# Peptides against a protein of PDB entry 3C66: the designs that were tried, part 31

Target 1, 189 residues: chain A of PDB entry 3C66
Amino acid sequence: KSWANLFEKNDFFFRYKFYLEITAYTRGSDEQHLKWSGLVESKVRLLVMKLEVLAGIKIAHPFTKPFESSYCCPTEDDYEMIQDKYGSHKTETALNALKLVTDENKEEESIKDAPKAYLSTMYIGLDFNIENKKEKVDIHIPCTEFVNLCRSFNEDYGDHKVFNLALRFVKGYDLPDEVFDENEKRPSK

## One batch from the design tools (peptide; made by RFdiffusion4, then SolubleMPNN)

Design b1_p11_8_s4 (from b1_p11_8, 5 letters changed)
Fold by OpenDDE base, seed 2:
Structure b1_p11_8_s4 (fold): chain B 189 residues (1-189), chain A 11 residues (1-11)
Amino acid sequence: as target 1 above (189 residues)
Amino acid sequence: MTEVLKPPIPR
């Protein structure tokens, strides 16, 4: 299959049983988020390279485009909730308690000037060589190294009140709704 | 600071 066919959205989120989600969070300005998410996104290729060399990983395939969302986030508790609940279909319904910022509502006075949390999420599809081995592939090391790499780039990114980075291992059937088109059916377990 | 590094992939 041509490299081009591997990056079609419709096939990507159905192709793998497992995904690594990389979410950059910013509770601050859009400018702060653009810098932070841009940095994180620029480093994803390094994470992929580190994952690919693990004996238990057959494929680590990045989806090339981030998923962007933003919420009205009036409190720090709301920001923690977003970080806890986002990235899983099982838990994402909790985000309905927050106002999603959309192109239709972003100019509303109650939304325009409200504190916001911005999210940029990158996905890596994972295929494992584990079919016959009891050995768990530990991706913790490369993931931790990635987080450290991103956070150490600028001292400002050490402020967890503003900048956060989460890596979540997710099964294909538990991917957030955002990765599927309205006409697409979620993968079955 | 939820570094949701959820533990290694449950098989």
Scores: peptide ipSAE 0.032, ipTM 0.703, DockQ to the pose 0.112; fails the geometry check
Fold by OpenDDE base, seed 1:
Structure b1_p11_8_s4 (fold): chain B 189 residues (1-189), chain A 11 residues (1-11)
Amino acid sequence: as target 1 above (189 residues)
Amino acid sequence: MTEVLKPPIPR
């Protein structure tokens, strides 16, 4: 049974206090994003394996489905803003300054031909061993190794103007709105 | 910011 079928959406974003968000960004074509995000997604299981063996991590569980979004992204500054603001409830409202591409608007002439930033986000739920207050869980190492693994796969992925990869450590109460259904209440602090 | 662990995971 692939781990992919083990986690139903229903309580995943309420089950953990902490999450690791892995976002692949592409400012370019849909084809470029499909290749880049597909690569990143294919490597997430390796990151999970590296997290699970850390003494301070009790559980590292991936959510099986990526969250996908795209924005009209006319400038490099807009692309930087997306990367800075996305992935946190505290900051995601800044993205309202950009046009979100939807199934309803994608055929509009102003959107169809506009430069776009594509986002694919994977989530890992984390449970830490609290008892060892002294063991600083350094997830920086496995996260950096993961980024290097993805970036080194193809020389084209070295172009930060097009391809980016971010890992964000987020508390459950600060998860983006996209992970909750309209009827779900955001976790409290 | 290209490859960002946000927030900086305390080393």
Scores: peptide ipSAE 0.056, ipTM 0.751, DockQ to the pose 0.134
Fold by OpenDDE base, seed 3:
Structure b1_p11_8_s4 (fold): chain B 189 residues (1-189), chain A 11 residues (1-11)
Amino acid sequence: as target 1 above (189 residues)
Amino acid sequence: MTEVLKPPIPR
C-alpha cells in the first residue's frame, strides 16, 4: 500500500467522532459472500445520499474500501456471536475464541473445509451540526430503508441463517482495531 | 452535546 493510502486511511478514522459501520455477513461459500457483499457495497452510495440530506448531518463521508475478514464458524451460535461482538473495540476481543482465517492458515485442512462466516465492513464518517439546536438526528429511517433495499434484491437474501446485514453507530474511540495500523494510536475519548 | 439518537439500527 502506498504511503498516500495509509495517510488517507489514517486521516479518515481520526477525522470524525462518529461512524456508521455497515457489515455484510455470510455463513456459506465465498461465492455467496461475494454476491451479497458486492450488492451491499453497491448500495452504500444511496445510503450516503439519504444521510447527507438530513438537516442534522453536516457530512456523510464513505470510506470506499471494505474491510474483509472471515472466521471458522461451526455453529449458528458462533454466527450470532460474531454479529453481536464484531464492530466495537469493547467487544471484539470475544472473537478471539474463534479461528480467524488468514492467508497463512486458509490451506490448513481443518480450516479449508470448515464452515465459515465472511464479513465485509464499510464505514461512513459522520459530522453533525451540533451548534445551534439540540436537534436529535434520527438516522433510523435511512438505515432501515437501506437494509430493506439490500434484503429485497434477491429472495435468497431473506435467509438470515446465511445472509445478514448490520449497521452500527460507533464512536471513533470504539472503532475496531482493523481500521488502525499497528503504529497508530487509537483516538482517545 | 447533540444527542445523536442511536437509532436501533436494524440487525
Scores: peptide ipSAE 0.045, ipTM 0.753, DockQ to the pose 0.128
Fold by OpenDDE base, seed 4:
Structure b1_p11_8_s4 (fold): chain B 189 residues (1-189), chain A 11 residues (1-11)
Amino acid sequence: as target 1 above (189 residues)
Amino acid sequence: MTEVLKPPIPR
């Protein structure tokens, strides 16, 4: 891996003012999630291409690695809560009400057989054209097309009780804590 | 500041 790739990874979450978060959610088996998240991840490049051609977008840069997490998710309400609260520093503290599955606890009887929500999150750094300050950049179209593309791949992915896909536009200062190392200071507003 | 329309979170 080139030094350039290592450097880009280290500053990626500081480089842009804006990010698009793409989270694949699965309330089901690890196998179901692997298939679903793998599909979503495989399509991110197509979303990037569609974003890059928008007149207001100067750069759409994907981060190459997904962020993986899983929670004990006993109820559908918990699953909705995860989808509502995840992906923003402002709201992610609400996830503390759920049991995060870790390598240390995954073999505990209370966790091992518990219903789980799996999350895989991809990030796209966005840089906007300054000259077109007056033009509203509408990313709804490419984002909606992306969601439709992923969900239409298999009929099973239309089941919102199991499979979800959320796109969140966030500012760099509101990125989840997961994207920063313990020694890294969150970007200021 | 370019106003970016946030994609709807598919419910």
Scores: peptide ipSAE 0.063, ipTM 0.782, DockQ to the pose 0.154

## One batch from the design tools (peptide; made by RFdiffusion4, then SolubleMPNN)

Design b1_p12_1_s1 (from b1_p12_1, 6 letters changed)
Fold by OpenDDE base, seed 4:
Structure b1_p12_1_s1 (fold): chain B 189 residues (1-189), chain A 12 residues (1-12)
Amino acid sequence: as target 1 above (189 residues)
Amino acid sequence: EIEIVPEYLSTS
């Protein structure tokens, strides 16, 4: 299959057993988030390149489009909760305590002017070289380098109260519901 | 089974 066909959503979230999620968080303005997430997204290819050369990784395949979401986020604790709970099906139900911003509700006065947390999530599908007898693959270095690269781009991105970045390794059955269409059933264990 | 480390890395 051409690389182009692998970038289509259609089977991407069913193709791999493992995924790396990269989420850019912004508690601030949409403009701040656009700049931050755009930067993070622009660097994902560099992370992919670093992952692909790891002996235990056979394939690191990025999904082409970010998943965008935003929540009313009145407190720092809410922002921490979002960062803790987002990105895993096991924990994402905790986000139901927050108001998800949608196209339908974004113009409501209670939402329009409310503090918001913006999320942009990129996915990398991972396949591993089982034959290499490495039961353990350490991705700490490339992930840390990626984080540092993003954070060091602008001094403003050092403000953890506003800008955050997380990388989460998840199994396909634990992907967030957002990656599946209504007619799609999440992978089983 | 392949263990990946870290499973989570946050800047926070």
Scores: peptide ipSAE 0.503, ipTM 0.934, DockQ to the pose 0.819
Fold by OpenDDE base, seed 2:
Structure b1_p12_1_s1 (fold): chain B 189 residues (1-189), chain A 12 residues (1-12)
Amino acid sequence: as target 1 above (189 residues)
Amino acid sequence: EIEIVPEYLSTS
């Protein structure tokens, strides 16, 4: 398979058993989110480089396009809930309690001027060196370095009420529904 | 089974 096929959505989310999700959260303006998510996205390549050299990781392959979503987020508790529940098929149904912003509803008065949480999620497909008998792969250091790199870039990104960043390790069968088209069957366990 | 640590890292 050509490398080009690895960047096709349908192949990418079925190719790996494991994924690392990188989500940039912004409770604020679209402009704030664009700057924050753009920064995070610009640094993903550095994280990939650090992951690729870890013992036990055979491949760390980034998906090139972020997934974008936004929710009406009237409270801090809602923002915390989004961060807790997003990124896993097991928990994402809790987000149904919030109003998802869509192209169809974004101009509604109740949504247009409402406080919003914006989400941009990058995915890294992971393949592991099973032969190394290491049942455990520690990614704490590169992930922490990545977070620190993003957060330290601008002092404004220290405001956790506005800007957040999460990394989640997810199995392919537990990927969020957003990565699959309506006609695609979720990977089996 | 492969264990990854951490499974989740949040900055909040």
Scores: peptide ipSAE 0.506, ipTM 0.935, DockQ to the pose 0.826
Fold by OpenDDE base, seed 3:
Structure b1_p12_1_s1 (fold): chain B 189 residues (1-189), chain A 12 residues (1-12)
Amino acid sequence: as target 1 above (189 residues)
Amino acid sequence: EIEIVPEYLSTS
């Protein structure tokens, strides 16, 4: 299948049964987030290359565009909650307790100067070599190497109160609503 | 059935 078909958003999130989500979090300024997320995004191709050589992984294809969101995040507990709940359809409804920043509300006085958490999420579609009914694929090493590569790039990225990075393995039916258009139905189990 | 390890990895 040609790489050209990977650029069509609508097919990407229906093409695979499994996805790896890579989310860069920043509780700080938009400028801090742009630098952090840009760095993470620039390294995703290296992670893909490391995943592709694993015996259990047949295909690892990145979606090229990040998904971006931001929330009013007044406390550290709110920031921890965002990181715990984001990236799964099962848990994302908990984020409704926080104020989502939108183009329509970003200039409101209560939002404009509020502390914010910024999120940028990259997706990798995964296909596996299924030889046996029960196969275990360990992705710990390439994922840890990727995280260490991003975190070690600048000393500032060692501050977990500001900068965070998470990798989540999800099934296609449990992808966040953000990846689907309003007219699209999420994959069934 | 495919088991992926880890399902979640964060430095936080």
Scores: peptide ipSAE 0.500, ipTM 0.933, DockQ to the pose 0.856
Fold by OpenDDE base, seed 1:
Structure b1_p12_1_s1 (fold): chain B 189 residues (1-189), chain A 12 residues (1-12)
Amino acid sequence: as target 1 above (189 residues)
Amino acid sequence: EIEIVPEYLSTS
């Protein structure tokens, strides 16, 4: 089971040239994040179904597991920075200015009671029907419907100071480092 | 070249 999961992970992030990242953000309690991220995760399959029926999309394949991280997030500006910089290899180094919460440090007094931002990220691998050299694929409608579906589920999810949701289109060579093992080389352009 | 729209959608 673990070996099959590792094999599927390794193949998934090398299989596609393009990915859609779906990140649920929470600046609050772990309990708030579990509810919010769990809701978002439960709706990803509906987004996949809506993407698959678009004429320009040949394949939309979800990765089965979320990536989870959390940062010490003292200010609203830090929370905005996390949302701006997360999800791209080009920008993720800016997050080094914040303290990543790990299993090794989570019990430290400076971390345990600190305000936190929680992140859960789902990935969808995309393959396109390229008939012409320049094709524009518009995913705005299914993405907007997905966001509205998640945000409308509970009135509390309307509080953008606590709960946020972002979708990012990313090329395989610009995926975050978290998706690769230490011994893996990032895909080339 | 494939252009995807939008490249980024946030609710914040």
Scores: peptide ipSAE 0.499, ipTM 0.934, DockQ to the pose 0.863

Design b1_p12_1_s2 (from b1_p12_1, 8 letters changed)
Fold by OpenDDE base, seed 3:
Formats: sequence, structure tokens, C-alpha cells
Structure b1_p12_1_s2 (fold): chain B 189 residues (1-189), chain A 12 residues (1-12)
Amino acid sequence: as target 1 above (189 residues)
Amino acid sequence: EIIIEPEYLTTK
């Protein structure tokens, strides 16, 4: 089962040239994040359905499991930085300035008591109907509707100081390191 | 080349 899961994961992040990343951010409690991320994750299938019917999109395939991470996030500026830098291999090194919360360090007093930003990221692999050398696909409407759907579910989710949601279009060679195993090589351009 | 719009959508 573990090998099959690894193979499925490996195949997924090498199968497509393009991905849509959906990240739910929470600067607050783990309980707040669980509710927020769970809501976002529950709505991803609706976004997929809306993407699949767009001209130019051949396939929109969601990866079934979220990627989870959390950082010590003492300031609002740090929270902004996380949202700006996360989700791209080109920029993710900036996150090294923050303390990543791990199973090994989560019980340390300095980490336990620190404000945290929680991240849950879902991935959608995209394949396109390329008719010409250049194709333009507008996903603004489906993405905006998705964001509005998530944000409108509870009034508390309107607080951008706590809850945020981002969608990022990323090329396979620019996926975050978290999606690859240690023995896997990043896709080339 | 494939161009997707928007490339990045944030709630801010």
C-alpha cells in the first residue's frame, strides 16, 4: 500500500506540466485551521467541475490528499510573507527565515506558545487542449466563485487576519519541494 | 505556450 501510494504520488506530480495549487491559511489555533481547511478541501471538487467545462481545459485532476505545514508566525508581516512566498520552488526558500513546526519540535516551549500559521494545500493537475502554439485560458470566474463560496460559509472566515485562501497556477518544474520524495528529481522545464 | 489567467489569486 505504501509503495502504491508513493507511485501514485510520483506519477501525479510528474504526469502534468501544469498545476493549480489551492492553499488554505490560518493564523490562529489548530482547531480554527481544521475547520477552515476542511471546508476548503470539501469544496475542491466543485472547483474541478467548473474547470473541466472550460474551453481549453482537457483534464482537471485533483490530488486526493492535502499537504500540511505550519510555521511560527509572530507577526502579520510574517503571515503576509508566507502567503507571498509559499507554493513556488523559486520563492519557497524565503520560508527558511521562519521556524517550521515539526513533530520533533512542537513540544518545545518557545514553539508551543508561539503564534502559528497553518497551511493546507490541495493540488489539481491540469491538461489543456492546445489548438495553437499559444493558448489562453481564463480561470478567473471559477476561482473567484470558489473563493467566495468558501469565505461566505461562515462570517468568521471573512477575517483576513486569521483566514486566507490562495489559488496559484504553477508549472511542474516550479512545484514546491514538499510534493517530491527525497529520491525523486524535480521535473525539468 | 499556455497562459492561464489569473496565475495567482489571493483573498487579499
Scores: peptide ipSAE 0.412, ipTM 0.919, DockQ to the pose 0.856; fails the geometry check
Fold by OpenDDE base, seed 4:
Structure b1_p12_1_s2 (fold): chain B 189 residues (1-189), chain A 12 residues (1-12)
Amino acid sequence: as target 1 above (189 residues)
Amino acid sequence: EIIIEPEYLTTK
């Protein structure tokens, strides 16, 4: 399959058993998020490069398009909940307690001027070199370096009340619903 | 079985 086919949504989220999710969070303005998420997205390629050289990783393939979402986020606790629950099908239903901002509702008075949390999520498909039945792959270093790289770019990005960044290792069957179209069936365990 | 560490990394 050509590299071009790897960027097709339908194939990408069914191709790998494992994914690394990189989510940039912003509780603030859309302008703040645009800058923050744009920075994070610009660095994903560097993370991929660092992952690819790990002995246990056979393939690290980024999905090139971010997934964008935003929630009404009136409290810091809500922001923490978003960060805790987002990115896994097992937990994402908890986000139903929050108001998802959509194109249909964004102009509603209760939403338009409400505090918001913005999310931009990048996905990396992972294939591993399985030499043994039990292999442990430590991605802590490259992930930490990536986080540090993003956070250190601007002092403002050190404000965890506004800007956050999370990396989550997720199995294909536990990917968020957002990655699948309505006509697509979630991968089985 | 593949064990990835960490499974979740946050900046907090």
Scores: peptide ipSAE 0.410, ipTM 0.917, DockQ to the pose 0.839
Fold by OpenDDE base, seed 1:
Structure b1_p12_1_s2 (fold): chain B 189 residues (1-189), chain A 12 residues (1-12)
Amino acid sequence: as target 1 above (189 residues)
Amino acid sequence: EIIIEPEYLTTK
């Protein structure tokens, strides 16, 4: 099971030139994040269905498992920084200023009771019907509908200080390091 | 060149 999952993961992030990242953010408890991220993840298939029927999109293929991470997040400014910098290889180095929570450090006194930001990220690989050298594809409508669907499920999810949701279009060479194994080289431009 | 609109969407 582990080998098959690893192989599928590695192949997926080399298979497409373009990806859509869906990240659920929570600055609060693990329980709050579990509910919020679980809801978002449960709706991703609906977004995929809406993307697949758009003119110009040939394939919208979701990766089946989320990527999970958490950071010590003592301030609202830190939370805004996480949301601004996460999801791109170009900017993710800024997150090194924050303490990443790991299985090895989560029981440390300075980390255990610290305010945290939780992240859950889903990836969709995209292939396009390129008819011309330059093509524009507008995904605003399906993405907005998706955000509205998630946010409207519970009134508590309207609190932007706690719950946030972002969609980011990225190229394969700009994917975060988390999607690659340590021995893998990221795709070139 | 493929241009996607929007490149980034957030509620915050």
Scores: peptide ipSAE 0.399, ipTM 0.917, DockQ to the pose 0.853
Fold by OpenDDE base, seed 2:
Structure b1_p12_1_s2 (fold): chain B 189 residues (1-189), chain A 12 residues (1-12)
Amino acid sequence: as target 1 above (189 residues)
Amino acid sequence: EIIIEPEYLTTK
C-alpha cells in the first residue's frame, strides 16, 4: 500500500508489531478536552520526528485520526482507574465498571450532567531496526520531552486532577478493542 | 499523573 494509505485505518493496526499510544485525558468539560487534546495532537508530529532519528527505530508512522471516548467519572479514584486500565486489551475490561458515554445514552439524565472523563488517543506504529543488534531502544527522552512540551504550554494543564497525558508502548495483539472494527480479528501474538 | 510505559522497549 502507498505511504498515504498508512494514514487511513485500513491495515494500520495490523501492519506493525508495536505501537506507541498517546492519550490525552480530561476530567472536566468537553471544551476543556477539545483544547487539551487538540494541543497534544498538534505536537504528535514532533514526537514522531524525535522517534525516527533514534538508531533503534526504523519507522514511526502516526495514525492521523484520534480515537475518542468518554466515561462517567464521578470520583478521582475512577479517573485514576481509567488512566491505569485504558490502552491495553489486557486491562481495559476493568473499564466496564464505568458507564461509557455513547450517542445513544448521552442525553440520559444520569449521564448528561454527570462528571466525565474524556479520552483522545493517538497511535504511532513502530518498526525497529533489528539489524543493528540493538535489542533495546530507549524512548524515555523523546517521550518525556513531548509530555513536558504539552504540559508546559499552558499553566492550566498542570492541574493533574483535570488534565493528564499518557504514553504507552503496546504490542499489536494488546491494542485496545476500539482500534478494530466489529468484523476484524485481533492480531495474534 | 504522567504515564510513560515502558521507558525501554525491547524487540525480543
Scores: peptide ipSAE 0.205, ipTM 0.770, DockQ to the pose 0.091

Design b1_p12_1_s3 (from b1_p12_1, 6 letters changed)
Fold by OpenDDE base, seed 1:
Structure b1_p12_1_s3 (fold): chain B 189 residues (1-189), chain A 12 residues (1-12)
Amino acid sequence: as target 1 above (189 residues)
Amino acid sequence: EIIIEPEYLSTT
């Protein structure tokens, strides 16, 4: 990775107080995930454009690279747990109950042929037009349109047992550990 | 305080 990409990453996850996480989930083959996540990733720019025009949003800045992870996922309950716990520092420790697939372990017999859940996560940094101490920003319409756009592309993506998509609003101090390097301290409240 | 709605949207 170029040093420029590393610096951009480090700056990005400290630059904003708020982030929107977009995660594509696949419980199936790597090929299925590549198609699904690739589609979702290709549409993120359209969501950004829709967010930027909202009166309460000053800036919606996408991080250009997805974060990739995969877990051994033997049951549907495990898949639901992944979707519930992933994307927040407060809850991500629950994922330690599952086997994370790594480059070091992917060839192990117990992992190689095991059912897997694949995750691809995109991040959007958000800055708001704060005129008052309490401001409500409704992003429901842009987010729903985005989900519908992704799900309607292929009928196969209607199978929620295989393909899922989640959007999570997260504060900078509650970002997953994956976005920080080992030597970086997460933002404070 | 900024309130964003929704905080979480899932297709499940």
Scores: peptide ipSAE 0.434, ipTM 0.923, DockQ to the pose 0.857
Fold by OpenDDE base, seed 2:
Structure b1_p12_1_s3 (fold): chain B 189 residues (1-189), chain A 12 residues (1-12)
Amino acid sequence: as target 1 above (189 residues)
Amino acid sequence: EIIIEPEYLSTT
């Protein structure tokens, strides 16, 4: 398959057994989120480069487009819940307790001016050079360096009440529903 | 909060 096919949504989320999710969170304005997520997205290539050189990683391919979502987020507890539950199919149902902002509802009075959490999620497909089932791959260092790089870019991004960044390793069968179209079947375990 | 999960990947 051509490199072009690697960036086709349908192929990408079925191609790899493992993914690294990078989610930029913003509890604030859309403008704040645009700046924060844009920064994070701009650094993903650096993370990929660091992942690719790890002995245990054969392939690290970024998906080119972020997934965007936003929720009404009236409290800090809600924001913490979003960060805890988002990014895994096993836990994402908890987000149903929050109001998802959609194009259909964004102009509703109860939603338009409500505090919001914005999410931008980038995905990296991973293939591993594991000959032995007991072999472990440590991604701590490159992930930590990535987080530090993003957070240190601007002092404002140190405010964890507003700006957050998560990296989550997930299996293909546990990817969030957002990555699949309505007619697509989730990968099996 | 910064979340990195997991720190280590064991391919089972």
Scores: peptide ipSAE 0.234, ipTM 0.794, DockQ to the pose 0.091
Fold by OpenDDE base, seed 3:
Structure b1_p12_1_s3 (fold): chain B 189 residues (1-189), chain A 12 residues (1-12)
Amino acid sequence: as target 1 above (189 residues)
Amino acid sequence: EIIIEPEYLSTT
């Protein structure tokens, strides 16, 4: 990674106190995930536009690159667990019970033939307008519209056993470890 | 403190 890319990444995940995480999940083939995640990623800008016009949101800034991971996922319960635990530093340690697929282990026979869950996560940094004294911002409508837009694109994406999509509001100090480099200190509260 | 609703939206 170029120094410029590292700096941009580092600045992004330290710049905002709040983030919206958009994760596309696929329990199936790499090809299925590529199509699903690519679709979701292509629609993120539409969500950003809808967020920016909400009262109380000053800035909605998307990070340009997805974060990719995959796990051996033998059961539906494992798939539900991934969706429940992923995206928060407080809960992500539960994922250590699953086998993370890496470039080093992907060719192992036990991993190669195993059912997998694929994850692609996009991040949106959020800045709020405090002057409006509105301590509460409702993002339900734009988020629901976004989910419906993605799922309605192809009938196959209606199968929640294979394809899922989650949006999570996260504080900067609770971002997953994946967003920080080894030499970076997690933001404090 | 800023409250966002919902904090989590899943398709499941």
Scores: peptide ipSAE 0.448, ipTM 0.925, DockQ to the pose 0.824
Fold by OpenDDE base, seed 4:
Structure b1_p12_1_s3 (fold): chain B 189 residues (1-189), chain A 12 residues (1-12)
Amino acid sequence: as target 1 above (189 residues)
Amino acid sequence: EIIIEPEYLSTT
């Protein structure tokens, strides 16, 4: 498939066994999140470039569209919980304790003016060079460099109470439900 | 088997 075809959702979340999730979190205004997530998204290509040159990585392919969500987030503990639980099917059900902001409910008085956590998630599909039965690939350096690059762009992004960034390595069967359409079946183990 | 390190990196 051409690169262009791979940038479409289509089979992207079925194509790889492994994914790297990049989530930008903002507990603040939509404007703050737009700036923060936009920055993170703009740097994903640099992370991809750094991943692609690792000996153990055969393919690092970004999905071009972010997944957007927001939750009512009244406390810092809620914000920490979101960051802990989001991005894995195993844990995402814990987010049901929070109010998901939707187009249908965003104008409700209880939601409209409530503190919110905004999430923008980018995905990178990963394929590995398997030379041995057990192979270890260290992505710590490129991931850390990416985080530092994003965080250092503006002093405001150093405020972990407002802005956060997480990278999560996830198997295809453990991808969040949001990546699948209603008619799509989650990959099996 | 593929082992990736880290599996999770948070800035918090």
Scores: peptide ipSAE 0.444, ipTM 0.924, DockQ to the pose 0.853

